Peptides against a protein of PDB entry 6MBK. Designs and how they scored, part 4

Target 1, 240 residues: chain A of PDB entry 6MBK
Amino acid sequence: GFEMVNFKEEGFGLRATRDIKAEELFLWVPRKLLMTVESAKNSVLGPLYSQDRILQAMGNIALAFHLLCERASPNSFWQPYIQTLPSEYDTPLYFEEDEVRYLQSTQAIHDVFSQYKNTARQYAYFYKVIQTHPHANKLPLKDSFTYEDYRWAVSSVMTRQNQIPTEDGSRVTLALIPLWDMCNHTNGLITTGYNLEDDRCECVALQDFRAGEQIYIFYGTRSNAEFVIHSGFFFDNNSH

## One batch from the design tools (peptide; made by RFdiffusion4, then SolubleMPNN)

Design b2_p22_3_s4
Fold by OpenDDE base, seed 1:
Structure b2_p22_3_s4 (fold): chain B 240 residues (1-240), chain A 22 residues (1-22)
Amino acid sequence: as target 1 above (240 residues)
Amino acid sequence: SSALEQRFKERKWVPVRHAITR
């Protein structure tokens, strides 16, 4: 009922191939297709994860490394998904000097600087870990781990990570949701939920979409500043 | 909203939201 399309100005998005009615379940993604903290633990990253407190404490970083490991693995199940990800982002970690100067006049500048500092610290830490830790030897990125790699992975996760329940529903975890995250954002209500019975993410249509129309979803209430920092874009019609 | 809550209740969903890292 949908296809990936490169839209002018908006980049890649999903387009309806048929008429979709409001509240219609048009997209679902089983857990096995998600990139999660759990899938990271079960991957080549697992041994290192089990020995590194930062990876254990920060699910977003675990996802970032999971993404890097899978990207470096030609036979990764997630290669088709990874190939749909932008090679660069409009997030603050990619800002040019002029963009940073612009932000200096805003309240967002402190968050931007914090993000830069934290990302740099994390990279320095994990560079050392990858070079010295015994369990890092099997990682496909062992001999190729640059700041650019880390910046990309962190930005990918930052812009696309979602909170979902664990398999037993007892806790929450983080996940990248392939296909679903290709939808561009619009104002509205949350129309995505996790169905624990079927163990899948489910998305219902926010509104009627005609065949040929782009499908939009609402990712959550955020200020424009938060969108810039965490998603890399402004939303002009954002009333929040 | 009440409408949102009703939707999720009917579908027995756990809301999926973008997570902000701090």
Scores: peptide ipSAE 0.398, ipTM 0.829, DockQ to the pose 0.774
Fold by OpenDDE base, seed 2:
Structure b2_p22_3_s4 (fold): chain B 240 residues (1-240), chain A 22 residues (1-22)
Amino acid sequence: as target 1 above (240 residues)
Amino acid sequence: SSALEQRFKERKWVPVRHAITR
């Protein structure tokens, strides 16, 4: 009922191939296709994860390293997904001097500076970990872990990470949701839920979409400042 | 909204939303 398309102004997105009615379940993604903290733990990163308290405490960083490890693995199941990700982002970590100067007049400036400092500190820490920790020897990052790599991974996760339940529904975890996250954002209501019985993410249509129309979803409530910090854009019709 | 809550209840969903790193 949909196809991947590179749209002129918005980049990759999903286009309806048939008429889709509002509230119709048109897209689902099984857990096995998700990049999660759990899949990170079960990957080559697992041994290091089990020994590093920061990876354990910060699921977003675990996902970032998982993403980097899979990107560096030619036979990774997620290669097709990873290849759809932007090579660069409009997030603060990629801001030029003039953009940072502009932000000084906004409420976001303190959060941006914090993000800069935190990302730099994290990189410095994990660079040393990768170089010295015994369980890092098998990582494909051993000989190629640059700040640019880390910045990209962190930004990828920042813009695309989602909260989903664990398999037993007892806790929440973080996930990248391939295919689903190709939908570009619009204002509206949450139309994506996790179905624990079928163990999959399910998305129902926010509105009617005609064949040939781009399919949009609502990622969640955010302020414009939060969009800049975490998604890299302003949304004109944002109610917050 | 009540309508949104009803939707999630009917589908036995846990809401999926973007996670903000703090």
Scores: peptide ipSAE 0.393, ipTM 0.825, DockQ to the pose 0.804
Fold by OpenDDE base, seed 4:
Structure b2_p22_3_s4 (fold): chain B 240 residues (1-240), chain A 22 residues (1-22)
Amino acid sequence: as target 1 above (240 residues)
Amino acid sequence: SSALEQRFKERKWVPVRHAITR
């Protein structure tokens, strides 16, 4: 009932190929198709993950490295998904000097600077880890790990990571949700849930969509500042 | 909201939300 389309202003999004009614389950993604902290642990990154405290403590970084490893793996199951990801982002890590100066008058500036410092420090740390750790030797990114790679991966995860339950529902984990995350954001209510019985992410339509219309979803309530920092944009209709 | 919670309960859903990490 939908297709990926490159919209001129919003970039890639989903377009309805038929009429979709409000509350209709139009999209679902089984757990096995998600990029999760668990899938990272079960990947080539697993041995390193098991021995690196930062990867263990910060699921977002684990996802970033998982993404980088899979991107560097020609036979990765997630290659089709990864190819749909932007090559660059409008997140603060990509801001030019003038854009940063603009933010100096906002409350976001401190978070931006923090993000810069943290990302730089993380890169330096993991560069050393990749070069020296025995379990990093087999990583496909061993000989190619640049700041640009890390910036991209961190930004990809920052903009797309979601909280989902573990298989048994006892805990929460982080996930990238292929296809679903192609939906652009609008104001509204959360219409995406994880169905533990069927072990899949399910999305119901926020409203009626006619054939040919772009499908929008609501990712969650955030301030514009948070959107800038974590999603790289302002949302005009945001209530915060 | 209670309405949203009820909705998710009826669907046996755990809400999926974008996660912000700082």
Scores: peptide ipSAE 0.394, ipTM 0.833, DockQ to the pose 0.736; fails the geometry check
Fold by OpenDDE base, seed 5:
Structure b2_p22_3_s4 (fold): chain B 240 residues (1-240), chain A 22 residues (1-22)
Amino acid sequence: as target 1 above (240 residues)
Amino acid sequence: SSALEQRFKERKWVPVRHAITR
């Protein structure tokens, strides 16, 4: 019912291949296809995760390392998904000097600086961990862990991480949702939910889409500043 | 909103939302 398309101004997105009606369940992604904190624990990263307090405390960082490990694994199940991810982002971590200067006139600058500092500190910490921790020896990134790698992974997770329930529904966890996260954002209502019975993310159409039209979803309520910081763009139609 | 809550209740969904981490 949809296909991946590179749109001129918006980059990659999903296009309807048939008419899709509003509220129609057009897309679902089973848990087994998601990159989650749990899948990170079950991966080559698992042993290190079990012994590192920061990985345990910061699910987003766990996802970032999971993403890096899978990217470095040619036979990774998620290679097709990873290949669809941008190689770089428009997030503040990628800002040029002029862009940062522009932000100095905004309230976002404090969050940007915090993000810079946090990311740098995290990188320095994990660089040391990867070099010294016994359980890091088996990681495919052992011999090549650059700031650029970390920046990319953090930015990928920052822009794409979602809250979903754990398998038993008792807690929330973080997940990257392949295919679904290719939908570009529009203003509207949340139309994605997790179906615990079928153990999958389900997305219903925000509106009618005709064959050939780009499919948009609403990722959630954010300020423009939050979009810049966490998504790398301003949204003109953002009501907040 | 009430409409949103109703939608998710009817579908027995747990809302999936983008997570902002700082």
Scores: peptide ipSAE 0.393, ipTM 0.842, DockQ to the pose 0.771

Design b2_p22_7_s4
Fold by OpenDDE base, seed 2:
Structure b2_p22_7_s4 (fold): chain B 240 residues (1-240), chain A 22 residues (1-22)
Amino acid sequence: as target 1 above (240 residues)
Amino acid sequence: SESLLKRFKEKKWFPISLHITK
């Protein structure tokens, strides 16, 4: 009932191929198609993940490395998805000097600086890990891991990560949801949920959409401060 | 809507939201 389209001003989005009624289940994405912390564990990153405390403690970083590993893998199942991702983001990690100067007058400046510092430290740490750890030898990142790569991956995850339940519903994990996250944003209500019984993400239409219209979803309400603080760093307390 | 609430109650839906900067 929909197709992927590159819209001139909004980039990639979804367009209805038929009339879709409000509250109609028009889109679902099974768990097996998601990029999750679990899929990261089951990938080439798995051995390193099992031995690195930071990857284990920070699911968002695990997803970032998973994204980088899959991007560097020509035969990755997620290549079509990865190719739809922006090359740059309007996030603090991409701010120019003038934008940072503007933020100096705001309360967000300390959070921005902290994000810069933390991201730089993380990069330095993982650069060393990738160069020295035995389980990193098989990673496609060994000879190609730049700060720009890391910044892109972290920003991709930060802007697109979602909390979903684990398969048994006992805890929450992080996921990138291909196809669904191509929907552009509009004001409204959250109409996406995870269905544990069918083990899939489900999206119902926010409103009526006619054939040929772009399908929009509501991403949620988050402040810039919440984006920087909460979206950038999710600590999985499961290490304890 | 009542329909969404019904779905959430009956199918153990966990709401999903993307992280967007306003």
Scores: peptide ipSAE 0.276, ipTM 0.773, DockQ to the pose 0.536; fails the geometry check
Fold by OpenDDE base, seed 3:
Structure b2_p22_7_s4 (fold): chain B 240 residues (1-240), chain A 22 residues (1-22)
Amino acid sequence: as target 1 above (240 residues)
Amino acid sequence: SESLLKRFKEKKWFPISLHITK
């Protein structure tokens, strides 16, 4: 009961094609359609993942590399989703000099510089890994791994990652949720959840939507990307 | 159509939100 639309002010979003009632289950995404740490492990990245301690320890980085590998694969199942992702983000990693100077008057400047420095170090580490590790030879990004690629991938994951249960419900893992994450944000209550019995992400309507109206959801408490500091990307000087 | 209330009663449901992870 919805369609993807490019709205003039908001960009891409979902529009109702019929009347949708409040609390109605209008959208669901099965696990098999999600990009998860598990799907990363089961992809071409799997052999390298099994040999690299950083990929194993940092699920968000694993997702970033999964995203890059799938983007570099013309026949990837997730190509339609990847094509909907922004090419650039408003995260600190994309700040221009003037934006950084503006933040110098705030305590945030320390975190911005740290994030940039640590992300650069991560890139340098993985660049070496991709160039030298035997299991990296078959990766589609082997000859096309730039800092810009890495910056884009980690920013994509940072702004779109969700916590979901593992298949057996025993642990929490990270996932990108295609189609669902195209909904634009509004204030309200969380109306998206994971149904383990049916093994799918489920979204119910926050309110009544009439045919032709844009469907908004509440993503939960999050900061604007321009002010978000991702603590998961802070590494000490000797961590890798 | 299936409602949130029915889902909470019939099946285990885990809320999903976008947030920054450590």
Scores: peptide ipSAE 0.247, ipTM 0.738, DockQ to the pose 0.508
Fold by OpenDDE base, seed 5:
Structure b2_p22_7_s4 (fold): chain B 240 residues (1-240), chain A 22 residues (1-22)
Amino acid sequence: as target 1 above (240 residues)
Amino acid sequence: SESLLKRFKEKKWFPISLHITK
């Protein structure tokens, strides 16, 4: 009941192709369609993941590299999703010089510089890993791994990562949720959760949408990962 | 400007926590 549309000011979003009623389950995304730490481990990145302590310790970085590997793979299942991702973000890593200068007069500058420094250090570390580690030779990014690539991937994950339960519900893992994360933001209530029984993300309509209208969701007041954690993203699971 | 500070505070993002030194 929806289609992907490139809206002028908002970028890619979802448009209803039929009337959708409030609270209607109009969108669900099975686990198999998600980009997760587990799918990263099961990808070409798996061998390196198994040998690199940083990838193992930092699921968000694992997702970033998973995203980069899939982007560099023409036949990747996630190509349609990846192509809809912004090429640039409004995260601190993309702040312009004037923005940074302004922030120097605020308390935010510490966080920005910290993020810059950490991201740069991570890039430098993984650049060496990719160049020297035997298991990195098979990665599609072996011959092309730039800071811009890393910045993009990190920012993509940073803005889109979600915490979902593992298949058995025993733990949480990080996931990018295609289709769903294309919905642009409006004020309202969170209407997305993970249905562990059916092993899928589920989104119900925030309001009635007529055919031809853009479908909006409420992101919450936090990042995707944060709103998942704090909003009770899990169906029939009060874990936070 | 006021808008920049507001924009920063309202941005949807997670900080990178990994600290790597030489």
Scores: peptide ipSAE 0.036, ipTM 0.465, DockQ to the pose 0.029
Fold by OpenDDE base, seed 4:
Structure b2_p22_7_s4 (fold): chain B 240 residues (1-240), chain A 22 residues (1-22)
Amino acid sequence: as target 1 above (240 residues)
Amino acid sequence: SESLLKRFKEKKWFPISLHITK
């Protein structure tokens, strides 16, 4: 009922191939297709994850490295998804001088600077980890881990990470949701959830869409109270 | 300023924190 289209202004998005009615379940993504902290743990990153407290404590970073590892793996299952991701983002980590200057009069500038510093520190830390940790030797990014790589991965996760339940529904985890996250944003209500019974993300149409129309979803708003969760501060069972 | 700030809020541009204790 939909197709991927590269829209001139929005970039990649989903377009309806038929009329879709409001509340119609038009898109679902099984767990096995998601990039999650769990899939990271089960990947080549797993051994390092089990040994690095930061990866364990910050699920968003775990996802970032998962993304990088899979990107660097020609045979990765997620290659098709990764290829659809932007090569760069309009996030603060990519701000040009003019954009930074534009924000200098706002409180946001402090967050931007903080993000710059934190990201740089994270990169430096993990660069050393990747270079020295025994469990990093098999990582496909071992000899190719630049700040640009990290910036991209972090930004990808930052903009696309979602909180979903674990398979047993006992707790929450973080996930990238391929295909679904290609939907561009519009105002409205969140119409995506996770069906534990069928073990899949489900998206129902926010409104009626006619054939040929771009399908939009509402990404939601994040409050300060949701900041920590949304930012991916997630403590694994092995973390302290 | 408002436009960019709005985008900042909507694009999940939240800071990523790292606390290195060692």
Scores: peptide ipSAE 0.038, ipTM 0.464, DockQ to the pose 0.034; fails the geometry check

